# Peptides against a protein of PDB entry 6RGO, part 218

Target 1, 392 residues: chain A of PDB entry 6RGO
Amino acid sequence: MALKLLGFNQDATCFSVISSNKGVTIYNCDPFGKCFELEKSTSNDEELDFLVEMLFSTSLIAVVDKTIGASKRKKLKIVNTKRKATICELTFPHEIMDVIMNRKIICVVLKSDQIFVYDISCMKLLRTIDVRGEKLKSTSKFRNSEAVGDIGVRVSLSTDNNSILCYSSYSKSDKENAPLNDIVVFDALKCIQINVLPAVHQSNIVCIACSPDGMLMATASEKGTIIRVFKTIDTENDEPILVNEFRRGSRPSRISEMKFNHDNTLLACVGESDTIHIFALPVTTTEADANEDDTLQQSSHSLSSSINGLQYISKGLANRFGKIIVSKIPTQSQQRHVAYIKIPENAKYRIGFPKDTTNTIHICGEDGNYLVYSIPRNEVGPCTLVKSNTFD

## One batch from the design tools (peptide; made by RFdiffusion4, then SolubleMPNN)

Design b2_p17_7_s3 (from b2_p17_7, 6 letters changed)
Fold by OpenDDE base, seed 5:
Structure b2_p17_7_s3 (fold): chain B 392 residues (1-392), chain A 17 residues (1-17)
Amino acid sequence: as target 1 above (392 residues)
Amino acid sequence: MEEKLKELQKLLEEEKK
């Protein structure tokens, strides 16, 4: 059977898959088993395609039928899984490319490079962000939508109530072919732009992850060799703060997904490579809780790798020829993974971090494997398989 | 319409027990 992975929910308690014969199935991770099925509405042998976003462990899902020939590609359904009933249906002017949500906000990304931001509590439209319209105001030229292929606006949303939205935007280059290599940080509740990170990669951004608290974001380009982690809100001298630069590999490989763990100590990435990479982030000690005097001498061997403050010198010297020279951060500052998982080269995998176990990662594959790994804390090496299940 | 909004609000307050 052909399986297509949709991914984990925000807390990695469930994952969703498309089965060619059954439609959409949602699995519970613990105890492992089917918790919801959405039956195939059509008898046609057409390849099924869906977007399914689940709100944590709730009975609320957002569903888009993306099956070829379906007029439904412009329809978002909010479904109660307990009742198998549609609560709300929204129709958009263009095909839906992505849907993300938290307990406050739904964001809907269209093929038109528009982001529709809704208050989830009442399904009221708060803002339409027109990423092309912002570009047109800067560059005066329409890009015909047909030539963009698989390169669209990417989004990520904080899972907390602050609802920090990070999205890719077009660079202000006078070139007709400006890349999607800027990031905008947006308060989705207040509908205010907080920050703009210009030219964070040389090519289009294809993957973005926001931290659960919205304080960090990770970015990867089409090349997928370097992952950059930035602060979302804070700036130094009006410049973006680069927290980390990670090397995934030397060979180009598309990153399909990145996730932070719940406490922002780990970043995982997966894609077309045979390896899931897990990177350690510096623990930002918020100075606030340092006042409790409790003398427990637990010898935290702080691997205080002296992360000398890599000032992201955003010396985008726009030379007279409109070449954005992204300053290459010195290759000496590029950190490697602390842990890894080997996966089959031909199987697509998705990743999730459970809330309660910050050193555990959930993965699922189009090969029908659901796997739970333990992440080593003190050693660089392979993750240990803790649990395995199969699904169809 | 109001009943559907009340249902939506109830689902947003769900925690998995």
Scores: peptide ipSAE 0.568, ipTM 0.931, DockQ to the pose 0.569
Fold by OpenDDE base, seed 1:
Structure b2_p17_7_s3 (fold): chain B 392 residues (1-392), chain A 17 residues (1-17)
Amino acid sequence: as target 1 above (392 residues)
Amino acid sequence: MEEKLKELQKLLEEEKK
């Protein structure tokens, strides 16, 4: 059967899939099993397409049926999974491209590059963000270029109540083909712009991840070779703070998803490559705890393994991007553990970090595999498979 | 409308227990 992955919920306790025969199925991770099924509304052999966003382990889902006609693609349904009942239905002027939510906010991304921000508690519209702005509405010839892949506004929302929304925006270049390479950081509750990170990549941003607390954001471009991690709110001399730069690989490959773990110590990425990458983030020692004299002995094991490749932050690129103060990544950050998982070629995978275990990752594939991996501590290497289940 | 809103609010609180 053809499976299409929709992804994990915010805490990786559930994941959602589209089965060609059944419709939408939500699986519980532990104990493993089906917890919800939404039957296909039509007997037609139409290719099933849905957006499903689940609110943590709750019985609340947001659903967009993209299978049947242009009218349903504009409808957001809020569904109670226990009752199998629609609580609320919203209709939008344009096709829904993405839906993201937390306990406070639901954001709806439209094909028009608009973000509708709602108070989820009452479904009141708080803000419509027009990412194109007023000037670009006149020049938006529909890019009828079938060949320009799924380049649209990307969004990520903090899973906490602070509700920090990060979204890709068009650069200020008056060019008809301005890239979506700016990031806007937005307080979704107060409906205020907090920060703007200009030109964080040279090409369009295709993946964004916000940390659970909203304090960090990871970005990847269409090239998918470099992942950048920024502070969302904090600035240094009114300039964006680049915390991390990670190299996923040398070959271009689309990143489809990135996730932080719940304590901001790990960043995972997945996409069209045969490898899930897991990067260690430096623990930001808050200066407050630097007074405990923990004389952890210098076990000087000189693992002189020449990962000389990471030192070529070519001095030349820093000058052409505005002064992104690459805060001097302390030389102590050399122990960036990179873990990896090998996945089947051509299988799409999704990733999630459980909240209860810092060193585990949940993955699921369109091959029908749900896998739990242990992430190695203090070493660069493969993750260890701990649990496996299959689904259809 | 109010009943649906109460239901929505109840679902938003399911994990707070």
Scores: peptide ipSAE 0.566, ipTM 0.923, DockQ to the pose 0.647; fails the geometry check
Fold by OpenDDE base, seed 2:
Structure b2_p17_7_s3 (fold): chain B 392 residues (1-392), chain A 17 residues (1-17)
Amino acid sequence: as target 1 above (392 residues)
Amino acid sequence: MEEKLKELQKLLEEEKK
C-alpha cells in the first residue's frame, strides 16, 4: 500500500499518515496505536493528498483535502477527532499549501504566497501577509505552476504561546525572478514584524524551522548543503546574529524537514538523502546558574574550544546596496553532524522531538516504520535504535 | 455558532492526555 507521511505533531506524541485504502490515520507514539481515522470519502482511485496539522495531543486537527479533482483544496476544516465532527470550515481564494498552528495561532499559507494569520480561539483573521507585496502584483503572470517547481513561501511557527512566525520572503531585487531567500520574523499575536534577515542563502529557502520558544531559526536552501541557525529576535548592531552554520554534506540534496529539540540543544534534518543528520547547538549558559554544580565543567571544554573560534567576524561588508551579506562562516569552522541515522534510500521520513526526552528522536517512514532513537551525547556517531513499531 | 466556538475553546484548553 502507498503511505504518505504528513509528519509529527509539535511534541512528537502523534504522527499522521495517508493510507491509500484508509484515508488519514493519526497514530499515537506511546502507547503506539491508532488514535484517529478519517475515512476516504471517495471510492475513486485518485491519489489521496491531505494537509493535517494536529494541536499537540489534543482532539483538535486542521484538515485540508488536497486530492486532485477535489473541490476542497481551498477549504480548511477544524475537526474534533473525538467526535469526528467539523467544528468550523474556512474557504480561501487560493489553494492551501501549508497549515501550521499552536495554542494561540493558526497560519494558512496559500499558493498566492499569502499567509492568513488567525486567532485560533475564535477563528478571527488577525492579518493577511502578502509575501509578494503590492508592487509585484502588476506582473500578474502567475508563475505558470508547471515551470516553477515546489518553490513557495515556507513558514515555521514557535510551539509556545509567543507565536513567533518565521517565513521566507522575496529579496528586494527588482528582478522578476527574485529568490525567496529573505526571512521575516513576525509576532503573530501582535501582528508586528520583529526582524528581517536578508539574503540568508543565495538560492530559494525550501526549509525553515523555528525553535519551540521562537528564539532560534534554522534555514536551508534548495541546495541543502548548508544549514544556518540565526537568532530570531536578537540583533547585534542592527545585524542578524548567525549562531551556527552546519554542513549537511557536499552533494546537493533537498531538506524536507528540520526540527529543534525542546531545549534548543539539537537540530535535526531529514530529506532526500539516506541520512538524518543531528547537529549540536551551543548551550547558551545563562550566567545565572553558575553557582551550584562545579562538577560538570570537565566535559564542556572540548566543544567550547571549537566554538570560541567563531569570533564574530560579523564584519558584514555592507555592500553599497544595503544588503547585509550574512558573513560566511569560513568552511573550516562549519560544524558537521554530531549524530546520524541511516534510512533507506528514496524512503521519505519525518522527524519529531519528544518534549520530555531531549536526547531522543522519533522518526517515521513511508515504509511503515515508526522508530525511536537515542542520540549519543559525548561521541560523534550513529544513533541507537530504542524502539520500533510498524504501521499500515 | 456559539456552541461550536465553546467546543473549539474547550479543545484549545485540553492539556496533553
Scores: peptide ipSAE 0.565, ipTM 0.930, DockQ to the pose 0.581
Fold by OpenDDE base, seed 3:
Structure b2_p17_7_s3 (fold): chain B 392 residues (1-392), chain A 17 residues (1-17)
Amino acid sequence: as target 1 above (392 residues)
Amino acid sequence: MEEKLKELQKLLEEEKK
């Protein structure tokens, strides 16, 4: 049977799949088993496509039927899985591309590059974000880019109540083909733009992850060779917004998903490659524990090679054009993965981090495998398989 | 409408059992 993966919920306690014969199935991870099924509404041999976003381990799901020819591609249904009942239905002017939620906010991304932000508690519209802005409304023929994998607005939402929304935006370049290489950080509750990160990659951003607390975000471009991690908020201390730069590989490969673990110590990525990569984030020691006065007088002679000269030129030009963040990024040593999982080359996988175990990762494949891996702490190497289950 | 809103609110308060 052809399986399509929809992904894990926020705490990796459940995952959703599309079965060609059954429709949407939600699996519980522990104990492993089916917890919900949404039957196929059509008898036609049409290739099923759905968006399903689940709110943690709750009976609340958001569902979009994206099946080709369906007038339903513009409809969001909020469903109670215990009752198998639609609570509410919203209709949008354009096709729904993505849906993300937490306990406070639901965001709906449209093919029009609009983000609709709702208060989930009452389904009240808080904001419509138009990522193209007013100037592009006149000339943008919808790119009938049938062929190039739909380069649209990407979004990620913090799983906490702060509801930090990160989204890709068009660069302010006067070029007709401005890339989606800016990031906007948005407080979805207050409806305020917190930050703008210009030109974080040279090409379109195709994957974004927000940390659970909304303090970090990770980005990958169409090249998928470099992953960048940023602070979402400017700290007063002139600290670089770019905190990490990771090398996934030397060959271009699309990253489909990235996830932080619940304590922001790990970042995982998956995509078209045969390898899930896991990167360690440096623990930002909050200054609290630096009181151990370990007086180790290691007299390492500072060879102060005085390359003072090049600092002066950058101050003058940076004031007129919005701070090109890229020019002040120290040459951070491109770190490699600390851990990896080998997966079948032709199987799409999704990833999730469970809340209860920071060194465990859940993965599921379109090959019908649900796998639990232990992540090595102190060594660079393969993850260890702890548990396996199969689904259909 | 109110009954569906109350149902929605109840689901938002569900914790993992």
Scores: peptide ipSAE 0.570, ipTM 0.931, DockQ to the pose 0.516

Design b2_p17_7_s4 (from b2_p17_7, 6 letters changed)
Fold by OpenDDE base, seed 3:
Structure b2_p17_7_s4 (fold): chain B 392 residues (1-392), chain A 17 residues (1-17)
Amino acid sequence: as target 1 above (392 residues)
Amino acid sequence: SEKALEELKELLEEEKK
């Protein structure tokens, strides 16, 4: 059957798929099996399209029917999966492009480049973020978004209760075609902008990941060759906001998803390439644990020397040129993956990190494979397959 | 509705299936 992957939930305990014949199916990862099904409402052989966001392992899902011809593309449904009942329905002025949530906040991204932020506990609107800003309201030329189907505002939300929202915004360049290459960091609970990172890439940002704690974010552009990791908050010590720069590859390839693991030690990316890449993040030793284990210092020294190179260039250039966040970082400081998984080139995959096992990654494919891999810690190499299941 | 908000609250308090 034709499968379309919707992705894993926040803790990788479940994943969601669209089956052309069945509609939306949610699978449990352990024990592996179907836990929920939403039947298609239409008998038509139309290509089914849905957004489904699950709140962890709960019975709460947000659903948008995006099927062609459906007047429902502007409707968000909050559904209880145990009761198979709609709890709440919201209607938006524009098509819904994305939905993200945690235990506090639900964010709805519209085709109008608006983000609606709700308190999930009462479905009260807290904020409407207009990413285009008021100046562009007069030029009602919606980009002819028909031809460039996938350039829009990207969002990521921390899975914790701090509810740090990272989103792409338009650069202030006087060019009519300003790229979506700025990042805004936003406290979704307080409705306060925390930070703005200008020009984090040369082209539009197409993928963002926020860490579970909201302290880090990763970004990739349309080129997908470089992944950058930033602190979300400015530290008092004039530390560089850019903490890592990873090289996925030399050839351009779209990155569709990135995720941090639960302890911020790993960043995984997947996309149109035959390879899932896993990068090690330097453990920011908080000063407390500096005492005991001398043996891990040798591997950390090679990582720290690369970071110190980044810090020296960032401090030296920040003082000379103002808020140039992305100086020409030497290509020598760009780290490669520490681990990888080979996947079929023609199969879309999604990734998830389970909470309880920081060295394990869950992946699922439109080929009907659910796979669990062990990530090597002490060597650069392939991940080891631990479990495999199939789904239809 | 109050009943829908109560049901929403119960679901937000769920830890595991």
Scores: peptide ipSAE 0.529, ipTM 0.928, DockQ to the pose 0.510
Fold by OpenDDE base, seed 2:
Structure b2_p17_7_s4 (fold): chain B 392 residues (1-392), chain A 17 residues (1-17)
Amino acid sequence: as target 1 above (392 residues)
Amino acid sequence: SEKALEELKELLEEEKK
């Protein structure tokens, strides 16, 4: 049977798949099993396509039927999975490309490069973000988006209640073909722009991950060779703070998904390559006020891997045009993965980090495998398989 | 509808199992 992966929920307790014969199925990870099924509405041999966003382990899902020929590509359904009932239906002017939610906010990305931000508690529209801006409205040459691959606005939302939204934006270059290589950080609750990170890659951004707390953001371009991690809110001398630059590989390969673990110590990436890469992030020592005397000598064996090579070349070469050139970290100081998982060639995989186990990763494949891996703490190497299940 | 908003609130209050 042909499977399509929709991905994990925010806490990796469930994942969603499309089965050609059944429609949408949601699996519970532990205990492993089907928890919801949405039957195929049509008997046609059409290739099924859906968006499904689940709100954690709740009975709330957002569903979009994207199947070719379906008049439903512009409709968002909010569904109660326990009752198998539609609670709310929203219709948009354009095709829905993505849906992201937390307990406060639902964001809907349209093919028009618009982001609709809603208060989920009442489904009230808070903001419409037009990523093309006013200048590009006049060149209503809808590029026939058929030929040049799925370069659209990418979004990520913090899973906390602060609801930090990161999205890709067009560079202010007067070129008709400005890349989607800027990032905007947006407070989705207050509907304010917090930060702008200009030209974070040379080409279009195709993958973004926000940390669960919204304090960090990872970005990858269509080249997928370099991953950059930034602070979202904090700036240094009014400039964006680059925390890490990771090298996935030397060969171009698209990254389809990135995720932080729950404590912001790990970043995983998956895509068209035979390898899931896991990177270690520096533990931001919160300066906990060292005032209270309690002598508990927990020997934090800080893996002081000698970060001797991150000379902060904080020399912002302000190019003559006021563009912040993100200084390329020298190729020698680009960190590699600390852990990896080998996956079958040509199988699409999705990743999730469970909340309760910061050194565990959940993965699922279009090959019908759900796998749980342990991530090594003290060595660079392969992850260890802990649990496996199959689905169809 | 008011009933649909009430049901939506109940689902948003569901704890993570």
Scores: peptide ipSAE 0.536, ipTM 0.926, DockQ to the pose 0.533
Fold by OpenDDE base, seed 1:
Structure b2_p17_7_s4 (fold): chain B 392 residues (1-392), chain A 17 residues (1-17)
Amino acid sequence: as target 1 above (392 residues)
Amino acid sequence: SEKALEELKELLEEEKK
């Protein structure tokens, strides 16, 4: 049977899969088993396509039937999985490309490059973000979007209540073919743009991950060779703060998903390559106030990797070729602990980080494998398989 | 509907399945 992965929920307690014969199935990770099934409503031999976004371990899901024969690709259903009932249905002017949510906000991304932001508590529209409308003020030609392949607005939302929305935007270039290489940081609750990170890659951004707390974002371009991690809110001299630059590899390969763990110490990426990569992030010591007292001597070997201040050489040479404004992080800082998992080249995988075990990663494959790996802390190397289950 | 909003609130308050 063909399986299509929809991914993990925010806390990696569940994952969703499409089975060609069964429809949508949600699996619980521990104990492993089916927790919800949405039966195929159509008898047609059409390839099933769905979006399913879960709200953590709750009985709330957002569902879009994207199946070609289903005239439902513009309809979002909010479903109670426990009751197997639709609570509400929203209809959009364009096909739904993505849905993301937390306990406060649901965002719906359309094929029109519009982001609809809703207060989830009442399903009230807070904002429509028109990512194209900002571009169209400069370029009148609707190019037929047919020929520009699988490039659309990418989004990520913080899983916390701060509801920091990161989305890809078109660069302010007079060129008809401006890439989706800017990032906008948006407070989804207040409906305010917080930050704009210009030209974070040379090509279109195809993957974004927001940290659970919304303080960090990771970005990858179509090349998928470099992953950049930025602060979302904080700026230095009105310039974006690049925290990390990771090299996934030298060979171009699309990254389909990235995830931070719950404490922002790890960033995982998966895609078309035979390898899931896990990068160590520096612990951003929030300068919590140094209250003096507690003498507990535990010799945490502070890997004082002296983050020698990335002097942003603001070399004001506006040279004609879109120079990445972001200074290259010195190659020495790229020697962070990297863990990896080998996966079958022919199977798409999805990733999730469980909340309670920051050094554990959940993965699932279109090969029908659900796998739990332990991530090495102090060494560069393979992850260790801890648990495996199969699904159909 | 009010009932749908009430049910939506209940689900938003769920911690675990």
Scores: peptide ipSAE 0.533, ipTM 0.928, DockQ to the pose 0.506
Fold by OpenDDE base, seed 5:
Structure b2_p17_7_s4 (fold): chain B 392 residues (1-392), chain A 17 residues (1-17)
Amino acid sequence: as target 1 above (392 residues)
Amino acid sequence: SEKALEELKELLEEEKK
């Protein structure tokens, strides 16, 4: 049967899949097994498509039926998995493209490039974000339906209660075909824009990851060759702080997912390539509570990667031809992966970081493999397979 | 409904146990 992966939850305790004959299935990672099934409501041999967002290991899920011909693509269902019951249903003016949540906020991304932000505790609308802004409301040129599948607003939400929302926005270029290459950082609780990162890539942003604490974000363009990591809130001289620039590869390949681990020491990426890449982040020593005296000289030879503070001079020199030239960070400053996992070619995989084991990564594939890998700390190399399970 | 909001709050608190 064809499996379609939906992904891991926020702490990688569960993952969700679509089975062509069974509908949505949620698996628990440890102990491994099925914990929930949502049966197919329709007897038709139509290819099933769903959005499922989980809230950690809770019995709360958000579900959208995206199946072709379904009048339900505009409906968000909040479901109690223990009761197998819909708690509430929201209907939107446009098709739902994405749903993300934490314990405070649920965000719904529409095909209209609108983000609806709700207080999850009461399902009250806090904000509607029109990413196109007011100027583009007049040009009702829906991008032709065929090219729309891949290029839309991307979002990521911090898993903590700070609820930092990062989303892709259109550059201010007066061109009808402005790329989605800006990032907006938004406090979803206060409903305040806190930062704007202009032209972080030359092409459309297709993947964003926010750190669990909302202090970092990673971005990738449709080229997927370079990943950039920025601070979300802090700025230096009104310019965005680039923390890292990673090179995934030389060949263009789409990145479908990126995730930080729970302590912001690792960034993983997966996509259309045969390789999951894991990058080391600099430990931002928060200078805070260095007060306690305990002199235990554990000689952790932290690889002092001399993070020369690469001022990302976002001198977007608009050349005389109105091309935004994103200043290429010197290719010499681009870091490589510290670890990798080989996956089958053309197999779609998803990634998750468990909370309690910062050097472990969970992966699952449309090939029916759930795999747990150990990430090497002190050497550059392959991850070690620790556990494997299969699902159908 | 009030019952749906109560159930929603209970689910949001499940992992605090």
Scores: peptide ipSAE 0.542, ipTM 0.919, DockQ to the pose 0.597; fails the geometry check

